# Peptides against a protein of PDB entry 5ONS, part 116

Target 1, 181 residues: chain A of PDB entry 5ONS
Amino acid sequence: MFKKFDEKENVSNCIQLKTSVIKGIKNQLIEQFPGIEPWLNQIMPKKDPVKIVRCHEHIEILTVNGELLFFRQREGPFYPTLRLLHKYPFILPHQQVDKGAIKFVLSGANIMCPGLTSPGAKLYPAAVDTIVAIMAEGKQHALCVGVMKMSAEDIEKVNKGIGIENIHYLNDGLWHMKTYK

## One batch from the design tools (peptide; made by RFdiffusion4, then SolubleMPNN)

Design b2_p22_7_s3 (from b2_p22_7, 12 letters changed)
Fold by OpenDDE base, seed 5:
Structure b2_p22_7_s3 (fold): chain B 181 residues (1-181), chain A 22 residues (1-22)
Amino acid sequence: as target 1 above (181 residues)
Amino acid sequence: SSEQEEFTKKVTEKALTEPFDW
């Protein structure tokens, strides 16, 4: 989603949200990420304005005090930014790729099944379309936010093709967009 | 899954106590 993203070229505008809209978004976030509920007031304090940065290709980034928290495309599900996910790793279920897959993930490539089934990888039960944090062997923090394109069961069984779609990864255009005020 | 939750918990605990490694 952000492989060729540049803040100067791809951001259209920024809108401050009304209180009612913020409440709606918070409810959506709790629905998507139930574990976030106790933390949501810390992540999005009631006193702080919430903004949406509108980007090309119908990408929207939710921000508070310039911090990029979540993004979505075409009114689809919200994804946490890696920066938020690093603070709150529990927001997403995890999958772990092996060491060999790291360089490809960091290039924006989709995660292939062998990178999830090989020694050093850890594959946990997850349904198709589940948003997941991609962890790496020997690393502490997520390197990617992805979407399951196959169930974990099918990844193990078929063990070829795209297991997880790469949505947002370290050093992509969104990562380099550190703040927006 | 329970296994995924345990893994996530472990990673979360580390993330809260250790510096960023990327």
Scores: peptide ipSAE 0.078, ipTM 0.692, DockQ to the pose 0.923
Fold by OpenDDE base, seed 1:
Structure b2_p22_7_s3 (fold): chain B 181 residues (1-181), chain A 22 residues (1-22)
Amino acid sequence: as target 1 above (181 residues)
Amino acid sequence: SSEQEEFTKKVTEKALTEPFDW
């Protein structure tokens, strides 16, 4: 989603959200990520304005105090930014790729099944279309936010093709944006 | 799954206590 993203070229505008819209978004976030509920007031304090940065290709980035928290495309599901996920790694279920897959993930490539079934990888139960944090062998922080394109069961059985779609990864355009005020 | 929860918990604890070094 952000392989060719540049803040100067791809950001259209920024709007401050109304209280009712913020409430709706918070409810959606809790529905998508139940584990975030106890932390949501810390992540999105009531006293702080919530903004949406509108980008090209119908991408919207949810921000508080300039911190990039979540993003979505075309009113689809919210994804946490890697920066938020590093602070709250429990927001998403995890999958772990082997050490050899790291360079490909960081190039924006989709995650192939062998990178999830090999020694050093860890594959946990997850359904198709589940948003997941991609961890790596020997690393502490997620390198990617992805979407399951196959179930964990099918990844193990088929062990070929795209297992997880790469949505957001370290050093992509969103990562380099850092903050927006 | 319980295994996934345990893994996530371990990673979370490390992330909160260690400097950022992914």
Scores: peptide ipSAE 0.090, ipTM 0.631, DockQ to the pose 0.791
Fold by OpenDDE base, seed 3:
Formats: sequence, C-alpha cells, structure tokens
Structure b2_p22_7_s3 (fold): chain B 181 residues (1-181), chain A 22 residues (1-22)
Amino acid sequence: as target 1 above (181 residues)
Amino acid sequence: SSEQEEFTKKVTEKALTEPFDW
C-alpha cells in the first residue's frame, strides 16, 4: 500500500474530525481490536483533535497530535501503523516469519507460505482476512502489518503461494512519514 | 521511480545494518 508513498506527492489534504465522527471511529476501532479499548483514551485523548490525512489511492490516515495511528483504504478496515503497533503490540494477533523472509518483507513482498512454516517461523491460528502483526525471528518489534490470505491451517497444509499480504512494512512510505501536523 | 526504489533499498539496507532495535 505504501511502497511508493511519499508525503509530499501522495497527501491530498487533512481534515479535522467532528466529535461525533471521532466517537464512531473509536467504536469501530474497539470492534476491530477489542484489546485496544482500555488504551484508546491514552492513544486518542478526548481533549486532542483527531485528524484524517487523505492520500491518493483512497488512503486515509488517522492522526492525533501529529502521530500516525491508523490507516484504511476505501473505507475498509483500519490497520494500525507500525509506529503505534510498536507501542501497543497486542493490538494485532502475531505471526512470525523466519530470518530468511525478512529481506523480502522489507522490500514489500507478500509473505509466502514457506516463510511461515519453516524453522524459525511461528504460525499461530488465524482465519483468512485477519489483520496480523508480522514478527521476525530474533526481533522484538513487528516489521510488517499484513492480512492473512490463507488460514493458518491452510498455510500449513498447502505450504505454497501467498500466505499473508504485505500491507505496511518498516521503511515504507508510511513509516518515513513519521508525523503529520 | 528508480530513485524511490533506490532510496527504499538504501533505507532498508541501512535499517538492516543499523537497526532501530525493532
């Protein structure tokens, strides 16, 4: 989603959200990520304005005090940014790729099944279409936010093709955006 | 652009060599 993203070229505008809209978004975030509920007031304090940065390709980034928190495309599900996920790693279920897969993930490649079933990988139960944090062997923080294209069970059984779609990864255009005020 | 790909590659390589302890 952000492989060729640049803040200067791909941001269209920024809008401040009304309180009612913010409430709706918070409810949606809790629905998508139930574990975030106790933390949501810390992440999005009531006193702080919430903004949407509108980007090309129908991408919207939710921001508070310049911090990039969540993003979505075409009004689909929200994804946490890696920067937020690093602070709150429990927002998403985890999958772990092996060491060999790291370079490919960081190039924006989708995650192939063997990178999730090999020694050093850890595959946890997850349904298709689940948004997941991609961890790496020997690393502490997520390197990618992805979407399961196969169930964990099918990844193990079939063990070929795209297991997880790469949505956002370390050093992509969103990562480099850092803040937006 | 080739420049963006090269930049991404360079930043990726730098991140791999000078890891932000991610």
Scores: peptide ipSAE 0.095, ipTM 0.592, DockQ to the pose 0.049
Fold by OpenDDE base, seed 2:
Structure b2_p22_7_s3 (fold): chain B 181 residues (1-181), chain A 22 residues (1-22)
Amino acid sequence: as target 1 above (181 residues)
Amino acid sequence: SSEQEEFTKKVTEKALTEPFDW
């Protein structure tokens, strides 16, 4: 989603959200990520305005005090930014790729099944379309936010093709955006 | 608790207590 993203070229505008819209978004976030509920007031304090940065390709980024928190495309599901996920790793269920997969993930490549079934990988139960944090063997922080394109069971069974779609990864355009006020 | 939950907890603890170094 952000492989060729540049803030200067791909940001269209920024709008401040009304209270009612913020409430709706918060409810959606809790629905998508139930574990975030106790932390949501810290992540999105009531006193702080919530903004949407509107980008090309119908990408919207939720921001509070310039911090990039969540993004979505075409009113689809929200994804946490890696920056938020690093602060709150529990927002997403985890999958782990082996060391060899790191360079490919960081190039924006989708995660192939063998990278999730190898000895250095850890594959946990997850359904298709689950948004997941991609961890790496021997690393502490998530390197990617992805979407399961196969169930964990099917990844193990078939062990071929795209297991997880790469949505957002370290050093992509969104990562380099850092803040927006 | 699933293995995934335990793994997530460990990673979370490290992320919250250690300096950022991915």
Scores: peptide ipSAE 0.091, ipTM 0.643, DockQ to the pose 0.810

Design b2_p22_7_s4 (from b2_p22_7, 10 letters changed)
Fold by OpenDDE base, seed 4:
Structure b2_p22_7_s4 (fold): chain B 181 residues (1-181), chain A 22 residues (1-22)
Amino acid sequence: as target 1 above (181 residues)
Amino acid sequence: TAEQEEFTAEVTEKALTSPLDW
């Protein structure tokens, strides 16, 4: 999603959200990520305005005090930014890729099934279309936010093709967008 | 495409040569 993204070229505008819209978004975030509920007031304090940064290709980034929290495309599901996920790693279920897969993930490549079933990888139960944090063997923080294109069970059984779609990764255009005020 | 492959190689090289504190 952000492989060719640049803040100067791809940001269109920024809007401040009304209270009713913020409430709706918070409810959606809790529905998508139940584990975030106890932390949501810390992540999105009531006193702080919530903004949407509108980008090209129908990308929207949810921000509070310039911090990039979540993003979506074409009014689809919200994804946490890697910067938020590094603070709250439990927001998403995890999958772990092996050391060999790291270079490909960091190039924006989708995660192939063998990179999730090999020694050094860890595959946890997850349904298709689940948004997941991609961890790397021997690393502390997630390197990617992805979407399961197959269930964990099917990844193990089939062990070929795209297991997880790469949505956002370290050193992509969104990662380089540290803040927006 | 050749452009996509070149871009992928550049991004990969940059990511591997720039220390990430993650």
Scores: peptide ipSAE 0.047, ipTM 0.586, DockQ to the pose 0.047
Fold by OpenDDE base, seed 1:
Structure b2_p22_7_s4 (fold): chain B 181 residues (1-181), chain A 22 residues (1-22)
Amino acid sequence: as target 1 above (181 residues)
Amino acid sequence: TAEQEEFTAEVTEKALTSPLDW
């Protein structure tokens, strides 16, 4: 989603959200990520304005005090930014890739099944279309936010093709944006 | 699963206690 993203070229505008819209978004976030509920007041304090940065290709980034929290495309599901996920790693279920997969993920490549079934990888139960945090062997923080394109069961059985779609990764255009006020 | 929860807890502890570096 952000492989060729540049803040100067791809940001269209920024709008401050109304209270009713913020409430709706908070409810959606709790529905998508139940574990976030106790933390949501810390992540999105009631006193702080919530903004949407509108980008090309119908990308929207949810921000509070300039911090990039979540993003979505075409009003679909929200994804946490890696910067938020690093602070709250429990927001998403995890998958772990082996060391060999790291360079490919950091180039924006999709995660292939062998990178999830090999020694050093950890594959956990997850259904198709589940948003997941991609961890790496020997690393502390997620390197990617992805979407399961196969179930964990099918990844293990088939062990070929795209297991997880790469949506957002370290050093992509969103990562480099850092903040937007 | 229990393994998923344990792994998530470990990563959470590392993220909260360690510098954000790669």
Scores: peptide ipSAE 0.081, ipTM 0.612, DockQ to the pose 0.895
Fold by OpenDDE base, seed 3:
Structure b2_p22_7_s4 (fold): chain B 181 residues (1-181), chain A 22 residues (1-22)
Amino acid sequence: as target 1 above (181 residues)
Amino acid sequence: TAEQEEFTAEVTEKALTSPLDW
């Protein structure tokens, strides 16, 4: 989603949200990520305005005090930014890739099934279309946010093809954006 | 639960206080 993203070229505008819209978004975030509920007032304090940065390709980024928190495309599900996920690693279920897969993930490549079933990888139960944090062998922080293209069960059984779609990764255009005010 | 909150606090504190390994 952000492989060729640049703030100067791909950001269209920024809007401040109304209280009613913010409430709706908070409810949606709790529905998608139940574990975030106790932390949501810390992440999105009531006193602070919430903004949407509108980008090309129908991408929207939720921001508070210039911090990039969540993003979505075409009014689909919200994804946490890696910067938020590093602070709150429990927001998403995890999958772990082996050391060999790291360089490919960091190039924006989709995660192939063997990179999730090999020694050093860890595959946890997850349904198709689940948004997941991609961890790496020997690393503490997530390197990617992805979407399961197969269930964990099918990844193990089939063990070929695209297991997880790469959505956002370290050093992509969203990572480099850092803040927006 | 209290256990979940404690675990979450521990994981969060570790994430916030430890340098990024990337």
Scores: peptide ipSAE 0.072, ipTM 0.606, DockQ to the pose 0.380
Fold by OpenDDE base, seed 5:
Structure b2_p22_7_s4 (fold): chain B 181 residues (1-181), chain A 22 residues (1-22)
Amino acid sequence: as target 1 above (181 residues)
Amino acid sequence: TAEQEEFTAEVTEKALTSPLDW
């Protein structure tokens, strides 16, 4: 999603949200990520304005105090940014790729099934379309946010093709954006 | 936090220079 993203070229505008809209978004975030509920007032303090950065390709980034928190495309599900996920790693279920897959993930490549079934990988139960944090062997922080294109069961059984779509990764255009006020 | 940003920047820089150090 952000492989060719640049803040100067791909941001259209920024809008401050009304209180009613913020409430709706908070409810949606709790629905998508139930574990975030106790932390949501810390992530999105009531006193702080919430903004949406509107980007090309129908991308919207939710921000508070310049911090990039979540993003979505075409009013689809919200994804946490890696910066938020590093602070709150429990927001998403995890999958782990082996060391060999790291360079490909960091190039924006989709995650192939063998990179999830090999020694050093860890595959956890997850359904198709589940948003997941991609961990790496020997690393503490997620290197990617992805979407399951196969169930964990099918990844293990078939062990061929795209297991997880790469949505956002370390050093992509969203990562480089850092902040927006 | 500033520490988390610094850590993330360091991890990213290390990941770019050495994919095994973050």
Scores: peptide ipSAE 0.030, ipTM 0.548, DockQ to the pose 0.072

Design b2_p22_8_s1 (from b2_p22_8, 12 letters changed)
Fold by OpenDDE base, seed 2:
Structure b2_p22_8_s1 (fold): chain B 181 residues (1-181), chain A 22 residues (1-22)
Amino acid sequence: as target 1 above (181 residues)
Amino acid sequence: SAWEAEQAELAARAAAAPPESY
């Protein structure tokens, strides 16, 4: 999603949201990520304005106090930014790729099944279309936010093809955006 | 395939430009 993204070229405008819209978004976030509910007032304090940065390709980034929190495309599901995920690692279920897969993930490549079934990988139960945090062997922080294209069970059984779609990765255009005030 | 070629190109770019630490 952000492979060729640049803030200077791909950001269109920034809009401050109305209270009713913010409430709707918060409810959606809790529905998508139930574990976030106790933390949502810390992440999105009621006293702070919530903004959407509108980008090309129908990308929207949810921000509070300049921090990039979540993003979506075409009003689809919200994804946490890696920067938020590093603060709150429990927002997403995890999958771990082996050390050999790291360079591919960091180039924006989709994650192949063998990188999830190898000895250095850890594959946890997850259904198709689940948004997941991609961890790396021997690393503490997520390097990617992805979407399961196969179930964990099918990844183990088939063990070929795309297991997880790469949506947002470390050092992509969104990562380099850092903040927006 | 075209997809495999794209993945190979991405891998080459990643090798040429090391990521930030995390």
Scores: peptide ipSAE 0.036, ipTM 0.509, DockQ to the pose 0.046
Fold by OpenDDE base, seed 1:
Structure b2_p22_8_s1 (fold): chain B 181 residues (1-181), chain A 22 residues (1-22)
Amino acid sequence: as target 1 above (181 residues)
Amino acid sequence: SAWEAEQAELAARAAAAPPESY
C-alpha cells in the first residue's frame, strides 16, 4: 500500500474530526481490536484533537498530536501503523517469518507460504482476512502489517503461494512519514 | 487485571525501545 508512498506527493488534505466521529471511530477500533479498549484513552486522549490525513488511492491516516496511529483504504478495516504497533504489540495477532524472508518483506513483497512454515518461522492459527503483525525470527519488533490471504491451516497444508499480503512494512512510505501535524 | 498489567509493562518496554535493525 505504501511502497511508493511519499508524504509530499500522496497527501491530499487533513481534517480535524468532530467528537461524534471520533467516538464512532473508537467504537470501530474496539470492534476490530477488542484488546485495545483499555488502552484507547491513552492512545487517543479525549482532550486531544483527532485528525484524518487523506491521501491518494483512497487512503486515510488517523492521527493524534501528529502521531500516525491507524490507516485504512476505501473505508475498509483499520490497520495500526507499525509505530503504534511497536508501542502496543498486542493489538494484532502475530505471525513470524523466517530469517530468509526478511529482505523480501522489507522490499514490500507478499509473504509466501514457505516463509511461514520453515523451521525459523512460527505460524499461529488465523483465518483468512485476519490482519496480523509480521514478526521475524530473532527480532522483537514487527517489521510488517499484513493480511492473511490463506488460513494458517491452508498455509501449512498447501505450503505454496501467497500466505500473507504485505500491507505496511518497515521503511515504507508510511514509516518514513513519521508524523503529520 | 494481571493480564492488563503485563500488557502495560510490555507496551512500556516496547515504546522505550527503538526498532531493531534488519
Scores: peptide ipSAE 0.068, ipTM 0.656, DockQ to the pose 0.329
Fold by OpenDDE base, seed 4:
Formats: structure tokens, sequence, C-alpha cells
Structure b2_p22_8_s1 (fold): chain B 181 residues (1-181), chain A 22 residues (1-22)
């Protein structure tokens, strides 16, 4: 989603949200990520304005105090940014790729099944279309946010093709947007 | 709750460590 993204070229505008819209977004976030509910007031304090940074290709980035929190495309599901996920690693279920897969993930490549089933990888139960944090063998911080294109069970059984779609990764265009006020 | 305490600890540990290089 952000492989060719650049803040200067791809941001269109920034809009401050009304209270009613914020409430709707918070409810959606809790629905998508039930474990976030106790933390949502810390992540999105009531006293702080919530903004949407509108980008090309119908990408929207949810921000509070310039911090990039979540993003979506074409009114689809919200994804946490890696920066938020590093603060709250439990927001998403995890999957771990082996060391060999790291360079490909960081190039924006989708995660292939063997990179999730090999020694050094860890594959946890997850349904197709689940948004997941991609961890790396020997590392503590997520390097990617992805979407399961196969269930964990099918990844193990088939062990071929795209297991997880790469949505957002370290050093992509979104990562380089540190803040936006 | 015990769960909330565990999550708080995880968050605190994550916040204390800078992102790693790859």
Amino acid sequence: as target 1 above (181 residues)
Amino acid sequence: SAWEAEQAELAARAAAAPPESY
C-alpha cells in the first residue's frame, strides 16, 4: 500500500473530525480490535483533536497530536501503523517469519508460506482476512502489518504461495511519515 | 485485571525499547 508512497506527493489534505465521527471510529476500532478498548483513551485522549490525513488512492490516516495511529483504504478496515503497534504490540495477533524472509518483507513482498512454516518461524491460529503483526525471528518489534490470505491451518497444509499480504512495512512511505500535524 | 496488567507490562516493555534494525 505504501511502497511508492511519499508524504509530499501523496497527501491531499487533513481534516479534523467531529465528535460523532470520532465515536463511530472508536466503536469500529473496538469491534476490529477488542483488546484495544482499555487502551483507547490513552491512544486517543478525549481532550485531543482527532484528524484524518487524506491521501491519494483513497488512503486515510487517523492521527492524534500528529501521531499516525491507524490507516485504511477505500473505507475498508483500519490497520494500526507500525509505530503504534510498537507501543502496543498486543493490538494484533502475531505471526513470525524466519530470518530469510526479512529482506523480502522489507522490500514490500508478500509473505510466502514457507517463510511461516520453516524453523525459526512461528505460525499461530488465524483465519483468512485477519490483520496480523509480522514479527521476525530474533527481533522484538514488528516489521510489517499484513493480512492473512490463507488461514494458518491452510498455510501449514498447502505450504505454497502467498500466506500473508504485505500491507505496511518498516521503511515504507508510511513509516517515513513520522508525524503529521 | 490480570490481563490488563499483563498488557500494561507488555506495552511498557515495548515503549522502553527502540525499534530494531534489520
Scores: peptide ipSAE 0.075, ipTM 0.666, DockQ to the pose 0.342
Fold by OpenDDE base, seed 5:
Structure b2_p22_8_s1 (fold): chain B 181 residues (1-181), chain A 22 residues (1-22)
Amino acid sequence: as target 1 above (181 residues)
Amino acid sequence: SAWEAEQAELAARAAAAPPESY
């Protein structure tokens, strides 16, 4: 989603949200990520304005105090940014790739099944279309936010093709955006 | 709750660690 993203070229505008819209978004976030509920007032304090940065390709980034928190495309599901996920690693279920897969993930490549089933990888139960944090062998911080294209069961069984779609990865255009005020 | 305590610990650990390089 952000492989060729540049803040200067791909941001269209920024809007401040009305209170009613913010409430709706918070409810959507709790529905998607039930575990975030106790933390949501810390992440999105009631006193702080919430903004949406509108980008090309129908991408919207939710921000508070310039921090990029969540993003979505075409009013689909919200994804946490890696920066938020690093602060709250429990927001998403985890999958771990082996050391060999790291370079490919950081190039924006989708995660292939062998990178999730090999020694050094850890594959946890997850259904198709689940948004997941991609961890790496021997690393503490997520390097990617992805979407399961196969269930964990099918990844193990088939062990070929794309297991997880790479949506947002470390050092992509969104990562380099850092803040938007 | 035990769950809240676990989440708080995870968050504290994450917040204390600088971003790692790959």
Scores: peptide ipSAE 0.052, ipTM 0.656, DockQ to the pose 0.346

Design b2_p22_8_s2 (from b2_p22_8, 13 letters changed)
Fold by OpenDDE base, seed 1:
Structure b2_p22_8_s2 (fold): chain B 181 residues (1-181), chain A 22 residues (1-22)
Amino acid sequence: as target 1 above (181 residues)
Amino acid sequence: SEWEEEQRELAERAAAAPPESY
């Protein structure tokens, strides 16, 4: 989603959200990520304005005090930014790729099944379309936010093709954006 | 759960330290 993303070229505008809209978004976030509920007030303090940065390709980035928190495309599900996920790694279920897959993930490549079934990888139960944090062997911080394109069960059984779609990864355009005030 | 607690501890550490490099 952000492989060729640049803040200067791909951001169209930024709007400050009304209180009612913020409440709706918070409820949606809790629905998507139930474990975030106790943390949501510190992530999105009531006193702080919430903004949406509108980007090309119908991408929207939710921000508070310039911090990029979540993003979505075409009003689909929200994804946490890696920066937020690093602070709250429990927001998403995890999958772990082997060490060899790291360089490919960091180039924006989708995660192939063998990278999830090989020694050093850890595959946890997850259904298709589940948003997941991609961890890596020997690393503590997520390197990617992805979407399961196969169930964990099918990844193990078939062990061929795209297991997880790469949505947002370290050093992509969103990562480099850092803040938006 | 134990996993959630571990992730919480990880979050606290992550908030206090720069992210690792890749």
Scores: peptide ipSAE 0.031, ipTM 0.687, DockQ to the pose 0.407
Fold by OpenDDE base, seed 2:
Structure b2_p22_8_s2 (fold): chain B 181 residues (1-181), chain A 22 residues (1-22)
Amino acid sequence: as target 1 above (181 residues)
Amino acid sequence: SEWEEEQRELAERAAAAPPESY
């Protein structure tokens, strides 16, 4: 989503959200990520304005005090930014790729099944379309936010093709945006 | 490596969190 993203070229405007809209978004976030509920007031304090940075291709980035928290495309599901995920690693279920897959993920490549079934990988139960944090062998922080294109069970059985779609990865355009005030 | 340096910076920025979920 952000492989060729640049803040200077791809951000169109920024709007401050009304209270009712914020409440709706918070409810949606809790629905998507039930474990976030106790932390949501810390992540999105009531006293702080919530903004949406509108980008090209119908990308919206949810921000508080310039911190990029979540993003979505075309009114679809919200994804946490890697920066938020690093602070709250429990927001998403994890999958781990082997060490050899790192360079490909960091180039924006989708995660192939063999990279999730190899000895250095760890594949955890997850349904298709689940948003997941991609961890790497021997590393502590997620390098990617992805979406399961196959269930974990099918990844093991088929072990061929795209297992997880790469949505947002370390050092992509969103990562380099860092903040937006 | 660049990755190791980035991981170090990320560790410094990380907030206290409950145990990781798998």
Scores: peptide ipSAE 0.020, ipTM 0.514, DockQ to the pose 0.086
Fold by OpenDDE base, seed 3:
Structure b2_p22_8_s2 (fold): chain B 181 residues (1-181), chain A 22 residues (1-22)
Amino acid sequence: as target 1 above (181 residues)
Amino acid sequence: SEWEEEQRELAERAAAAPPESY
């Protein structure tokens, strides 16, 4: 989603959200990520304005005090940014790729099934279409936010093809955006 | 690629820092 993303070229505008819209978004976030509920007031304090940065390709980024928190495309599900996920790693279920897959993930490549079933990888139960944090062997912080294109069960059984779609990865265009005031 | 390796090294340095340093 952000492989060729650049803040200067791909951001269209930024709008401040009304209180009612913010409430709706918070409810949606809790529905998508139940574990975030106790932390949501810390992530999105009531006193702080919430903004949407509108980008090309129908991408919207939710921000508070310039911090990029979540993003979505075409009013689909929200994804946490890696920066938020690093602070709250429990927001998403995890999948772990082997060390050999790291360079490919960081190039924006999708995660192939063998990279999730190989020694050094860890595949955890997850249904198709689940948004997941991609971890790597020996690394403390997520390097990618992805979407399961197959269930964990099918990844293990079939063990070929695209297991997880790469949505947002470390050092992509969104990562480099860092903040938006 | 060299670009991928550079990004990997950047990622490794970032991962070595505390989360508040990201």
Scores: peptide ipSAE 0.037, ipTM 0.514, DockQ to the pose 0.105
Fold by OpenDDE base, seed 4:
Structure b2_p22_8_s2 (fold): chain B 181 residues (1-181), chain A 22 residues (1-22)
Amino acid sequence: as target 1 above (181 residues)
Amino acid sequence: SEWEEEQRELAERAAAAPPESY
């Protein structure tokens, strides 16, 4: 989603959300990420305005005090930014790729099934379309936010093709955006 | 709750750890 993203070229505008819209967004976030509910007031304090940065290709980034928290495309589900995920690593279920897959993930490549079934990988139960944090063997911080294109069960059984779609990865255009006021 | 306490500890550890390089 952000492989060729540049803040200067791809950001269109920024809008401040009304209270009713913020309430709706918070409810959506809790529905998507039930574990975030106890932390939502810390992530999105009531005293702080919530903004959406509108980008090209129907990308929207939810921000509070300039921090990039979540993003979505074409009114789809919200994804946490890697920067938020690093602060709250539990808001997504994890999958771990082996060390050899790291360079490919960091190039924006999708995660292939063998990279999730190898000895250095860890595959946890997850249904198709689940948004997941991609961890790496021997690393503490997620390197990618992805979407399960196959269930964990099917990844193990089929063990070929795209297991997880790479949505947002370390050092992509969104990562380099850092903040937006 | 016990779960919230576990998550708090996770968050604190994550926040305290400097970003790693890949």
Scores: peptide ipSAE 0.033, ipTM 0.654, DockQ to the pose 0.343

